Peptides against a protein of PDB entry 7Q4I. Designs and how they scored, part 11

Target 1, 281 residues: chain A of PDB entry 7Q4I
Amino acid sequence: HENSTIAERLYSEVRVLCWIMTNPSNHQKKARHVKRTWGKRCNKLIFMSSAKDDELDAVALPVGEGRNNLWGKTKEAYKYIYEHHINDADWFLKADDDTYTIVENMRYMLYPYSPETPVYFGCKFKPYVKQGYMSGGAGYVLSREAVRRFVVEALPNPKLCKSDNSGAEDVEIGKCLQNVNVLAGDSRDSNGRGRFFPFVPEHHLIPSHTDKKFWYWQYIFYKTDEGLDCCSDNAISFHYVSPNQMYVLDYLIYHLRPYGIINTPDALPNKLAVGELMPEI

## One batch from the design tools (peptide; aimed at target 1 Y219)

Design b1_p11_1_s2 (made by RFdiffusion4, then SolubleMPNN; from b1_p11_1, 6 letters changed)
Fold by OpenDDE base, seed 2:
Structure b1_p11_1_s2 (fold): chain B 281 residues (1-281), chain A 11 residues (1-11)
Amino acid sequence: as target 1 above (281 residues)
Amino acid sequence: DKFEEESSKRP
């Protein structure tokens, strides 16, 4: 028997709304598998689409489909969340329909932070935005205050936030958030290991003979090594996870246990004041 | 390449 008492506490104290970026062609192919795996561990799960789907719980946003509309969809998704769901959670995760998330590990990372702190977390990249921005594919999580600032202060001001629907959605939200003093947090663990990953576990865990010219090494904000030290024991997300791999990960993380090994969780850190961040590593 | 599908790497 497992003892989930701490996870249950965090489920109540660190409420997460997960919104999934999807489209009508992916409702059955991808999004359904998110709902049947990791998405069930969110406090609230919403699929942001261009068409309603009552089986999926998909919202039809007033946006076109296609890659050039992802920024438009992100803006409308957060507007929808702010209008209908801002009090339903403390933290607001964006993920793709091929992102896998260990929500318990995200709650653990978020626990010390006030949701009234203007902060967001993810896989931090250094280009385009001075403080960095979070990878769209790895998923990123905004505090309630960050969502408020984004929707109320940034979106209405073309000088702070791009009015057009074109552009890289992760870069554009990163610019908007910086312009309203939402801080790009450090998601690394106490050992300096990453928690949000823009690729599948295999790509991060296996030291690939990836040419040092691989874009990722130029984009990462924090220096991280490949191999076993790449990834926190409390890793939060992986991207490019196929529907079949989602079920494999669900089995490996939540069902498969090595007999006779008991993991004792670390003590929860002290809660931070509003506006306070964990020390940078 | 699958890795070019990252939002910030999409043209």
Scores: peptide ipSAE 0.204, ipTM 0.871, DockQ to the pose 0.156
OpenDDE base, seeds 1, 3, 4, 5: peptide ipSAE 0.194, 0.195, 0.198, 0.057; ipTM 0.866, 0.865, 0.870, 0.815; seed 4 fails the geometry check

Design b1_p11_1_s3 (made by RFdiffusion4, then SolubleMPNN; from b1_p11_1, 6 letters changed)
Fold by OpenDDE base, seed 1:
Parts: sequence; C-alpha cells; structure tokens
Structure b1_p11_1_s3 (fold): chain B 281 residues (1-281), chain A 11 residues (1-11)
Amino acid sequence: as target 1 above (281 residues)
Amino acid sequence: DEFEEQSSLRP
C-alpha cells in the first residue's frame, strides 16, 4: 500500500510538459523506453524529432539531424510548444532520450514558483553566460513565462538570440534567455545539494571517479562535492542513462522498498509571488 | 570522451 495524495496534488497544481530531444534512429532504441518509464509521469509528453511517429507521439520538426542541429531543433521545439501546447502545462522540461527524470521531485522544487515568473532551472554552468546556463544533458525546465519570452521576444530578434542553427544548444538558449531577463534559478535543495545531474548516479556518488582536471569541475556554477553529499534526497535528473538502466531506476525508485522504513515528506513551502525567487544558498 | 557535453567542446 502507498499514499500518493500529495504527489497527486502536485500533479494537478504543478503541470509539466516534457519534451524529449530525439531522432528517427532513436525512436525504438531510446525514446520508447522514456515513454514506458519516467515519461509517463509527465502531464504531457512529446518527442521532438525530424520524423513523425504516431506510436511514440513524435513530432517532425523542420530541422536536420546531427549534433550541429541541436540548437535549431531546440528553437523549433519551443516554437511548436508555444503554438500548440503553451496552456497544456505550467512548466516545460527539455530532456534527452537518455535522461532519466523523477518528475515528482521536480514538481516539489517548482511548487513555490509562479509559472508567470520568468525563470528556468537545471544544472547550472558558469562559462559563456554571465548568470550561467543550464546543462543540456541534465535537462532544464522553463516556466510558461520563460517560454513566452524565449519564443516571442528572443527568437525573432537576431541581436538577442542566434538566428543560425549552429552552436551549443544549452549555451545559446542560455544567452537568449538572459537577454530577455529570464533568470537562471538555483535548483539546489535546502542543504545545498544538487538536483539536476549531467551524468549517471555512479559518477556523482563515487568520490574520485573523475580527475580533478575533468571539464565538469571547471563548468559547475556552484561548488559541489562527490559522494552522498553530492546529490539531494529529492534529485530530479541523471544523464547517460541507458534504456535498460531506465527500467532499473524505475524499479528502484518506485517499486523496491526496504521493509519497515517509511519516508514522510517535508511540508510544502509557502508559494512565492510572481517574480519572486527562493534565496540562493 | 563519452561524457562530453556539446558546450564542453566549445573553444
């Protein structure tokens, strides 16, 4: 037996549209496994591709494939969302087809914020963008107002947003959002632990897994440690998760229980006014 | 590196 009352409340009050970055070659290999695992917990799930797939619910965007077209695909994805789905959700998550997301933990983080606040969250990186930008692989979530500003104010203006489809998609959207005063939020929990992760849990949980010269340590906006203190008890995402590992994580998080241990959720925080953010830790 | 992000490769 389980009690999901508070999760059901958040499902209704913190509506999330998840769009998945994919391509036709990955529809069966990766994307369908997102749909069968964590993606089913989104209020709306859409796969952004270059080919339509009715079984997957994939949209054919007018873009080419390949790493150099990811920025182009991101722009077209958000244009599509704004045109067709802007009222279907309050928050709009970008994830890759090898990102795993605990949507309930994301709703918990987002609960105090107004969707009319121009803000977005993810794993914040410090290079290239003054306020920082969110890691593409870890996934990032925009408020409804952030999507509006991105599509209506930023994209049409080449001085605010890069018109070419080249460049790193996470950096380019970060620049665009900064230029329209969308704030790069702090996604850390009250203990200063991260929630969005650009790698698998093993890489964050095991001390000395990576060399100190590894690029990640130069890119992270907030200081973080390795080990159990790396990650919030309410972590939201991990990247480079294989299709098989998605099912493993789904089992471990939602089915496997240590008998006799019951977790009680913390009280929900007070809701913030429009434009108000939680203080950074 | 298998764990490169697009932004990590940018000069």
Scores: peptide ipSAE 0.344, ipTM 0.883, DockQ to the pose 0.168
OpenDDE base, seeds 2, 3, 4, 5: peptide ipSAE 0.342, 0.339, 0.331, 0.341; ipTM 0.883, 0.883, 0.880, 0.884; seed 5 fails the geometry check

Design b1_p11_1_s4 (made by RFdiffusion4, then SolubleMPNN; from b1_p11_1, 7 letters changed)
Fold by OpenDDE base, seed 3:
Structure b1_p11_1_s4 (fold): chain B 281 residues (1-281), chain A 11 residues (1-11)
Amino acid sequence: as target 1 above (281 residues)
Amino acid sequence: DEFEKQSSLRP
C-alpha cells in the first residue's frame, strides 16, 4: 500500500498531454510499449505517425517518414495538438518512442509555473540557438502559451520559423520558439542536478572514461557531473530506452520498494505569476 | 547509435 494523494493532486492540477514521435514500423516494436508503461500516466497520450493506428491511438500526420522529415512531423504534430487538444492539457510533452518519462516528476517541476507563461523545458543544449534549445531525444515540454506562440505566431512566418521540413528537429523548434520569445527554461533541481537526460541512466550514472571531446560535454548548456550526483532524485526522462528497459524502469520506479524505507516528498513551492520563472542556480 | 547528438541523425 502507498499514498499517492499528492501525485493525484498534481495529475489534476498539472495536466500533461504527451505526444510520441513514432512511425508505422515502430508502432508495435516501440510505441506500444510506451503506451503500456509511462505513457499511461499522461493525462492524454497521442502517437504521431504517418499512418493511423486505432489500437495504438496513432494519428496519421501529412508528412513523409525518415529522419529528414522529423521537423515536418513536429510542426504538424503541434498544429494538430493546437487544433484539437490545446485545452485538454496545460503542458505538452514531445518524446520519442524510446524515451522514458517519469511524469510525476515532470508535474512537480512544472507545478509552480503558469501554463500561460511562454516557456519550455528539457535537456538544454547551447549550440545554434542563443538561449539554447532542448534535446529532442530527452523530450521537451511546452506550456500551452508556448504551443500557441509556436503554431500561431512562428509557423506561419518563414522569417521566424523554417518552412522547409528538413533540419534538426530540436534545433529548428528551438529557433522558432526563441523567435517568438518562448523562454528556454532551466529544468535543473534546487541542487543544480539535471532532470532531462538524452541517454539511458547507466550512461549518466556511471563515470565513463569518455573523452572530454565527446560531443555531449560540448553541447550541454549547464555544466554537469557524472555519477550519482549527475541526476536529480526527481529525474524526468531518459533516452535510448529499449522496450524491455521501459518495463524494467516501470517496475523499479513504481513497484519495487526497499522494505522499511519511506520517502517524504518536499513541500510544493509557491506558484509563480504569469511570465515569472524560478531563479537561476 | 546511443551517442548520436541529434534525433535527425540517429539511425
Scores: peptide ipSAE 0.047, ipTM 0.790, DockQ to the pose 0.168
OpenDDE base, seeds 1, 2, 4, 5: peptide ipSAE 0.040, 0.038, 0.037, 0.035; ipTM 0.778, 0.772, 0.766, 0.761; seed 4 fails the geometry check

Design b1_p11_2 (made by RFdiffusion4)
Pose (drawn by RFdiffusion4):
Structure b1_p11_2 (pose): chain A 281 residues (1-281), chain P 11 residues (1-11)
Amino acid sequence: as target 1 above (281 residues)
Amino acid sequence: DPPDLSDKPYD
C-alpha cells in the first residue's frame, strides 16, 4: 500500500503537460510504452508526430520526418500547445520517446516557481548559449510564460529564432528562449545532485568514460565527477531508456521498497514571487 | 563552431 495524498494535492496545484516527440516508425515500438508507464501520470499527455494514430491520439504536425526536421517539430508543437492548451497547464515538458520521467519529482521541483516566471528547467549544457541550454533527451520543461514568449515573441522574429527547420532542437530553443529573456533555471537539488539526466542511471552512477575529452564533461554547465553521488533521491528524468526499461524503472521506483524504510518528504519551500528563482546552490 | 554532440549516446 501507499499514501499518495501529498502527490495528489501537487497533481492539482502543479499542472504538467507532457509532449512526446515521436514518428510513425516509433508509434508502437516506443511511444506506446511511454503512454503505458510515466505518460499517464502527467496532467495532459500529447504525442507530437508527422502522422495521426488511433492508439496515441497523435497530433500530425505539418513537418516532414528525419533528424533535419526535429527543430521544426519543436516549433510546431509549442505553437499547437499555445494555440490549444496554454491554459490547460502551468508547466510544459518536452520529452523524447526514450526519456523516462518521474513526474511526481517534477511537481516537487516546480512547486515554488510561479508559472508566470519566464523560466525553463533541464540538464544544463554550456556550449552555443551564454546562459546554457537544456538536453533534449533528458527533457526540459517551460513555464506558461516561457511558452507565451516563445510562440508570441521569438518565433515571429527570424533574428531571435532560427526560421529553418534544421539544427539541434535543444540548442535552437535554448537560443530563442535566451533571446526573449526566459531564464535557464537550475534543476539540481539543495545538495547539488542532478535531477535531469541524458543517459541511463548506470552511466551516471558508474561513469566509464573518464574526463578523456568525452563531450559530456565539456558540455556540462555545473562541474561534477558524478559517480554514486551523482543523482538526487528526487531525480526527475533519464534518457536512452528502452521500451522494456520503462516498465522496470516503473517497478523499481513505484512498487519495490525495502520493508520498514519509510520515505519522509522534505517540506515544500514557500511560493516565490513572479521573476524569482530559488537561492543558487 | 564545432558540431553539436548532445544527441549522442553514452557509448

Design b1_p11_2_s1 (made by RFdiffusion4, then SolubleMPNN; from b1_p11_2, 8 letters changed)
Fold by OpenDDE base, seed 4:
Structure b1_p11_2_s1 (fold): chain B 281 residues (1-281), chain A 11 residues (1-11)
Amino acid sequence: as target 1 above (281 residues)
Amino acid sequence: EEEYQGYLPYD
């Protein structure tokens, strides 16, 4: 038996709609496994596709498939969310069908923030966007106000948001959000450790896994270390997680326990006012 | 140098 009282409280107070970027060819191969693992811990889970799938709860967006259409799909996904689901949650997570998310840790990070604060979180990258943008693969979460600003203020204005469906999805939404004063938040924990990760745990946990010339080190907005200090104890997401690895992670995180070790959760921080952010570390 | 290709590459 476990005590999930705090997690249950946060489930109610920090409502998260998760939308999963997928395509018809991945409904069974990938998306289904999201639904069977971490996706079940979202308050609402929607798969954004080009074809409807009632078993998966997939929505057919009016977009084509392929990497060159990801930006178009993101725009249509958030339009769909705004039209049908804007009041179903407080926070709106974009994840890929090979992203794994510990939703409880995300709720913990989001708890102090008002959903009426125009903010979004993820793995912040520094190029192209002055305030930074959030890595598409690591997943990123928008406040309700951020979604509103994106859909209502940014998307209709070609000067604020790219009308074409081409371009890097995460960069383009980052530009749009900046242009409507949605803040790129700091997702790091109190120790300065990251929570959203654009790669699998192994790639972050193993020192010198990649060369220092690897693009990632030039793109990260905040300095980060490798090894065990790379990642928050309350890490939120990892990318390039295979379907099999999703079940492994589910087992390791939610079932496997070292006997005799009991974790005490940190106290919840004070709630912030609308428009207020946690101080940067 | 490897550059961003509009989406995160596998490495």
Scores: peptide ipSAE 0.043, ipTM 0.762, DockQ to the pose 0.406
OpenDDE base, seeds 1, 2, 3, 5: peptide ipSAE 0.038, 0.035, 0.037, 0.036; ipTM 0.744, 0.720, 0.723, 0.725

Design b1_p11_2_s2 (made by RFdiffusion4, then SolubleMPNN; from b1_p11_2, 7 letters changed)
Fold by OpenDDE base, seed 1:
Structure b1_p11_2_s2 (fold): chain B 281 residues (1-281), chain A 11 residues (1-11)
Amino acid sequence: as target 1 above (281 residues)
Amino acid sequence: LPEYKGYDPYD
């Protein structure tokens, strides 16, 4: 009884490769549940690990495990994508093995942009990087041109990109991308509501859930409110989603319907030229 | 609430 014609069109026109940050200890515990839920809606899904797993489609990157190796793993993941998969998609999403993503909403946000535009999107943070950087946990998506610039122009140059594997991976990629003129896009909807979220829905939807001194309020690039106005009706991602909650979200978003309510999608915006961004709101 | 642990460049 569903009409998916627009979603099918966007699946073909806005091709997304999703790579999942994971480790061998999480293949069965977390990554498998990504594959069985939202990951199946990516055009291509790859798990980036330190060990190969043929059942999961996990790649063994030449990196160690641990927090101090996340930046190293991100660099090797994008090198691997550029070498093997740069033409398999138009957009390249990084997510954690506890990030949940509504891929159709991401395709809708990305639709007007050219993949040849040097841009990336996510939950924008303001510290350390002048234009901002995207939260690692919320997930972030690079255009094909952004991946090319990162791998070919930034990574080989220690003056543009940190050669060591230490540091916060999201900050370090943000610095590298800024240094090669990849733009930190605005992922907010037309009402100014966010689409990428570094926490579970509950933490964003419930007013006064956090103290105003909580680090998040000092990091967020755009002014955001708590409550129902926190989040776009076309929200893209949430972080710290347990394996069980991934199945709950899959049911709530794709199966559970209030009888007699039909959502009509908004018209697609006009496509932008190469290098053009949507106007800031 | 989750700390920014793992993404702090000074850790």
Scores: peptide ipSAE 0.094, ipTM 0.789, DockQ to the pose 0.110
OpenDDE base, seeds 2, 3, 4, 5: peptide ipSAE 0.058, 0.059, 0.046, 0.055; ipTM 0.795, 0.773, 0.759, 0.761; seed 2 fails the geometry check

Design b1_p11_2_s3 (made by RFdiffusion4, then SolubleMPNN; from b1_p11_2, 6 letters changed)
Fold by OpenDDE base, seed 2:
Structure b1_p11_2_s3 (fold): chain B 281 residues (1-281), chain A 11 residues (1-11)
Amino acid sequence: as target 1 above (281 residues)
Amino acid sequence: MEKDKSYDPYD
């Protein structure tokens, strides 16, 4: 009953390696639920940990555990990807073990871009990095060229990239990427609606009198609205998604259908040249 | 999850 022809085309033309930030204590509690839900729609799925897990397909990186080691783990994860998997995909998504991703919507956003363009996408934040940086929790996706520049040009140079393993991983990779001229892309749709979200859908969809002092409003790079216009119809990610909520989202997005409503996808945009970005909105 | 999750990247 479902026509997936265009999604299958994009699966082939816009190859995505997803790496999941996890730890041994979360292999069974969180990471396996990513593998059983949205992670199965990646072209390649790897769990980056400090311990090997053959059931999960987890890699043991030479890093410690804890919040202060996330930057170290991110550096080692991208080194591992560059060494073993750089040709397995065109785009390389970092997500947390409590991030939910609609991979088809990410492929749609990425379709016009060359993987040889030094660009990355996510929920763009404005502090600390001049061009902005992408929220770690919402997940961020690097082009193949962005990964190359990060691993080959940035990581070996302590002036370009923090050599220690401490710090906010999303800010630190954002600094490194800026220093090697990887562009912080605009992930918004043609209506200016966001696609990557650092919270659960409920927090974005429900209009609330948010305190203007709420950090998110100070951090968000682009103006965003609350309510139904908060989020693209082609939204890509949400953060703080519990294991149970991942199965709910999988059901709602991929199985539950309103009878008699047929969605017709928009035409694909033209492909961009290497180094070209979509026009600013 | 409370909306009030502090995101301090320096904490």
Scores: peptide ipSAE 0.167, ipTM 0.820, DockQ to the pose 0.120
OpenDDE base, seeds 1, 3, 4, 5: peptide ipSAE 0.038, 0.034, 0.039, 0.079; ipTM 0.772, 0.732, 0.778, 0.776

Design b1_p11_2_s4 (made by RFdiffusion4, then SolubleMPNN; from b1_p11_2, 7 letters changed)
Fold by OpenDDE base, seed 1:
Structure b1_p11_2_s4 (fold): chain B 281 residues (1-281), chain A 11 residues (1-11)
Amino acid sequence: as target 1 above (281 residues)
Amino acid sequence: MPEYQGYLPYD
């Protein structure tokens, strides 16, 4: 009884390669559940690991495991994508193996943008990088041109991009991208509500869930509120989602419906020229 | 709420 005509159109016109940050110990525990839920809605899904897994479609990158190797893994992941998959998609999403993503909502956000525009989107944080950087946990998506600039222009130059593998992964890629004029986009909807979230829905939806001294409130680039106004009706991602909760979210978002309520999608915006961004809200 | 796991710029 569903009409997916617009979603099918966007699947074809806004092609997304999703790469999942994982490790061998999480292949069965976490990554497999991404593959069985939201990951199946990507145009291409790749798991970036230190060991190959043919059942998962995991790639063994030449990096060690552990927190201090996340930046190294991100660099090698995008090098691998550029070498093997740069023409397989228009947009390239990084997510963790405990990130849940509504890919259709991401395609909707990305639709007006050219993949040849040097831009990336996510949950924007303000420290360390002048234009901001995107939260690693919430996931972030690069245009094809952003990937090209990152791999070809930034990575080979130690003055533009950190050569060692240490540091916060999301901060370091943010610095590199800024240095090659990849723009940190605004992922908020027309009402100013966020779409990428570094925590589970509960932590954003419940007012006064956290003290205002909590680090998150010092990191967010745009002013945001808690409660129902925190989150877009077209939200894209949530982090710290357990394997079990991925199946719950899949059911709630794609299957469970209140009988007699029909949601009519908004009209698609006009496409932007190469290099053009949506107006500030 | 948990610490920003794996992504804090503090070594």
Scores: peptide ipSAE 0.066, ipTM 0.785, DockQ to the pose 0.125
OpenDDE base, seeds 2, 3, 4, 5: peptide ipSAE 0.053, 0.057, 0.048, 0.063; ipTM 0.776, 0.774, 0.771, 0.788; seeds 3, 4, 5 fail the geometry check

Design b1_p11_3 (made by RFdiffusion4; failed a check: the pose's geometry)
Pose (drawn by RFdiffusion4):
Parts: sequence; C-alpha cells; structure tokens
Structure b1_p11_3 (pose): chain A 281 residues (1-281), chain P 11 residues (1-11)
Amino acid sequence: as target 1 above (281 residues)
Amino acid sequence: SDMDLSPEELS
C-alpha cells in the first residue's frame, strides 16, 4: 500500500503537460510504452508525430521526418500547444520516446515557481548559448510564460529564432528562449545533485568515460565528477531508456521498497513571486 | 554508440 495524498494535491496544484516527440516507425516500438508507464501520470499527454495514430491519438505536425526536421517539430508542437492547450497546464515538458520521467519529482521541483515566471528547466549544457541550453533527451520543461514568449515573441522574429527546420532542437530552443528573456533555471537539488539526466542511471552512477575529452564533461554547465553521489533522491528524468526498461524503472521506483524504511517528504518551499528563482546552490 | 555522440553530432 501507499499514501499518495501529497502527490495527488500537487497533481492539481502543478499541472504538467507532457509532449513526446515521436515518428511512425516508433509509434508501437517506443511511444506506446511511454503512454503505458510514465506518460499517464502527466496532467495532459500529447504525442507529436508526422502522422496520425488511433492508439496514441497522435498529432500530425505539418513537418517531414528525419533528424533534419526535429527543430521544425519542436516549433510546430509548441505553436500547437499555445493554440489549443496554453490554459490546460502550468508547465510544458518536451521529452523523447526514450526519456523516462518521474512526474511526481517534477511537480516537487516546480511547486515554488510561478508559471508566470519566464523560465525553463532541464540538464544544463554550456556551449552555443551564454546562459546554457537544456538536453533534449533528458527532457526540458517551460513555464506557461516561457511558451507564450516562444510562440508570440521568438517564432515571428527570424533574427531571434532560427526559421529553417534543421539543427539541434535543444540548442535552437535554448537560443530562442535566451533571446526573449526566458531564464535557464537550475534543476539541481539543494544538495547540488542532478535531477535531469541524458543517459541511463548506470552511466551517471558509474561514469566509465574518464574526463578524456568526452563531450559530456565539456558540455556540462555545473561541474561534477558524478559517481554514486551524482543523483538526487528526487531525480526527475533519465534518457536512452529502452521500452522494456520503462517498465523496470516503474517497478523499482513505484513498487519495490525495503520494508520499514519510510520515505519522509522534505517540506515544500514557500511560493515565489513572479520573476523569482530559488536561492542558487 | 549514440551515447558517444554529442547532440549536434546526432543532428
């Protein structure tokens, strides 16, 4: 048994809309498993694709397939969400079909922040954007105000926002958001451990690549060696998670527990004013 | 492995 009253209260107080980038080849192989595991825990779940699908109720964006159109799919998905869902949620998560998200921990992190604060959260990388950009695979989440500025202020101005549909989807949205005064939030916990991860848990707990010019150690905005200390007890996301591993993470996180060890929740911080972020770590 | 490639390299 579990008492989930606290999480149910946050469910209504911190509405999270999750959109999943997918394609027809992945509808049954990957996107289905996201819907059956962590997707159903979102306030609203949307599969963004280039074709319709009964099982997923997928939205067909007017965008071709291929890695060269991922940026186009991101722009069209946020335009669609602004057009049809802007008042349906407080927070708007972009995730791939190989992202795993502990949605309850996302509501925990977002609780103190105003949806009217122009901010987005994720795993923060240094290159190409002064304030940093968020890993597309780890997932990133925008405030309602961040979605408004992206669709209303950044997309109509080609100088602020790349008009072609090519490029690294996460780097481009990082540039458009910096250009419209959307803050790159700090998603680490109060102990400085990460919550958003671009790899599976093993890769962060046991870093095999050892600071040998590997891209990750160069890209990370906040310096860390990682290891057994890498990860928060309230971590939010992992990536490169196979469809089978979605179900395993669900089992180990939500079901399996050591008898007699009761997780006591840390108190929720007080709400913040519009434009305010938590004290820096 | 795709894990060895950076985001821009995957694009």

Design b1_p11_3_s1 (made by RFdiffusion4, then SolubleMPNN; from b1_p11_3, 5 letters changed)
Fold by OpenDDE base, seed 4:
Structure b1_p11_3_s1 (fold): chain B 281 residues (1-281), chain A 11 residues (1-11)
Amino acid sequence: as target 1 above (281 residues)
Amino acid sequence: SPLDLSPLERA
């Protein structure tokens, strides 16, 4: 017995287009497993590639392949979304083909926000961008207004947005978005726990004596701890998730239940006005 | 490991 009434409501009220960063060599190896797992819970799912794949629903963007083209692919992906899909959703998630996302938890986080608010969410990093930027691997979600500002205001202006396709895509989009006053939101829950994660659950949940010199601790915008308190009960994403792990996570999250434990959802917060953010904690 | 690389080093 499952009651999905609230999830169904949020599916309708908080529409999410998910675009997946992939390449032709990963269509079968990785991307199809996104489609078969968490991607099916998006309102719309598009795979952004350099080659068309009708089975996958992959789009051939006018970009080359390789690490140095990720920024170019991100720009073209959002241009494509703006031209063809800007009204198909309220929120626009970028994820990698090895990112796992609990879309219901993302809808819950996004519920109070207007899609006309220029905001985006993800795992916020502090370097290079004053307000921070969102980790590419953890995935990041733009409001409809953020997409509009990015495509219409930022991309056409080399002073606001890097015209070259080189650079770290997450840093570059972060710079562009800041330059058009798209706010880097706080994705943490009410307890200060993160929701977007740039690594697999194991790396966040297990206190490793990670050297405090590990880059992540220098990059993370909000102070976080390791262990069970690392992560929100409403966590949204994890990165470096293998295809097999996607099916495991899908089973663990949506099927496996401890008998006799019933979870009750928290009440939805009040909706915010356009331009209003939740207070940072 | 790839996990040890900063986002900039992976890009």
Scores: peptide ipSAE 0.036, ipTM 0.759, DockQ to the pose 0.865
OpenDDE base, seeds 1, 2, 3, 5: peptide ipSAE 0.035, 0.035, 0.035, 0.033; ipTM 0.754, 0.756, 0.756, 0.748; seeds 2, 5 fail the geometry check

Design b1_p11_3_s2 (made by RFdiffusion4, then SolubleMPNN; from b1_p11_3, 3 letters changed; failed a check: the pose's geometry)
Amino acid sequence: SDLDLSPEERA

Design b1_p11_3_s3 (made by RFdiffusion4, then SolubleMPNN; from b1_p11_3 with M3L L10R; failed a check: the pose's geometry)
Amino acid sequence: SDLDLSPEERS

Design b1_p11_3_s4 (made by RFdiffusion4, then SolubleMPNN; from b1_p11_3, 4 letters changed; failed a check: the pose's geometry)
Amino acid sequence: SLTDLSPEERA

Design b1_p11_4 (made by RFdiffusion4)
Pose (drawn by RFdiffusion4):
Structure b1_p11_4 (pose): chain A 281 residues (1-281), chain P 11 residues (1-11)
Amino acid sequence: as target 1 above (281 residues)
Amino acid sequence: SQHEKDFSESS
């Protein structure tokens, strides 16, 4: 048994809308498994695709397929969410169909922040954007104010926001958001451990590639060696998670427990004023 | 781009 009263209270206090980038080839292979595992724990779940689907209730964006149209799908998805869902949630998560998210830990991190604060969170990378950009695979989450500025202020101005549908979806949204004064938040825990991860847990717990010009060690905004210390007890996301591994992470995280070891929740921080972030780590 | 390449190779 479990007492989930605290998480149920945060469910209503911190509404998270999750949108999943997918395509017809992945509807049954990947997107289904996201819906059956962590997707149902969101306040609202939306599958953004280029075609409709009964099982997912997928939204068909007016965007072609291919890696060259991922940026177009991101722009159209946030335009659609602004058009139809802006008041349906406080926070707006973008995730791939191979992202795994512990939604309860996302509500824990977001609790103190005003949805009117222009901010987004994720795994922070250094290149291409001065304040950093968030890994598309680890998932990134925007405030309601961040979604308003993106759709209302950035998309209509081609100088601020790339108009073509090509490019790295995460880098481009990082540029549009920096250009409309949306802050790149710090998602690490109070001990400095990461919460958002672009790889599976093994890759962060046991870093095989050893600072040998591998792109990850160059891209990471906050320097860390990772290893067994890499990850928060309240980590939020992992990526390159197979459809089968979705169910395994669900089992190991939500079901399997050592008898007599009771997780005691850390106290929630006090709410922050509009425009305010937590003290830096 | 270089970024896309890096992620493609890692997949």

Design b1_p11_4_s1 (made by RFdiffusion4, then SolubleMPNN; from b1_p11_4, 9 letters changed)
Fold by OpenDDE base, seed 4:
Structure b1_p11_4_s1 (fold): chain B 281 residues (1-281), chain A 11 residues (1-11)
Amino acid sequence: as target 1 above (281 residues)
Amino acid sequence: SEYEEALRKAA
């Protein structure tokens, strides 16, 4: 009853390595649920931790634990990816162990782009970084070239990339990437609706969930509204998703169907040349 | 991120 031909094509043509930010205390509590749900749809899934876990496929990075070490862990994670996995995928997604991702929708967004284009996508925020930076919680995806530039060009240069491990990891990587001319892409769909979300669906879908003074409205790079029009039909990620809600989302997205409604996918856009971006709206 | 979490909790 299901035709996944296009999804299978994109799985092969738009290879995604997903690395999950986690820690030893969350291996069983959170990370394993990523592995059992959306993470299985990545071409490669690895968990970046401070301790090895063979059951989870967790890597022990040479970093300490704690929120103050997230930037350090991000740097080491991408160094590890570059050293061991740079050719295993075309795109490299960072997600938290409480981020839920619809990988097929991400592949759809990424399809026109060359992985040799220095670009990354996510929920773009406007403060601190001129071109913007991508929200850490919503997850962000780097092209292979972006990873190369980050690891090879940015990280070794303290003038381009913060050498210490302090600071907000998403802001810091955003600064580093800008400094090596990795472009902060526009992840919105053709209707201008977002695809990466730093909160759970409820927080975005319910009108007036937050007041106008809520920091998010000042941080979001592209103007957006709450309600049904907040989110793309091809949304990619949500954050603060509990382990239980991951299974709920998996069921709702991949199993539950309204009888008699058949969805037909939009045509794939034309592929872009290396260095070319889709026009921003 | 830690920053987002802190802001979310503060909101």
Scores: peptide ipSAE 0.033, ipTM 0.753, DockQ to the pose 0.314
OpenDDE base, seeds 1, 2, 3, 5: peptide ipSAE 0.032, 0.033, 0.032, 0.031; ipTM 0.736, 0.749, 0.747, 0.739

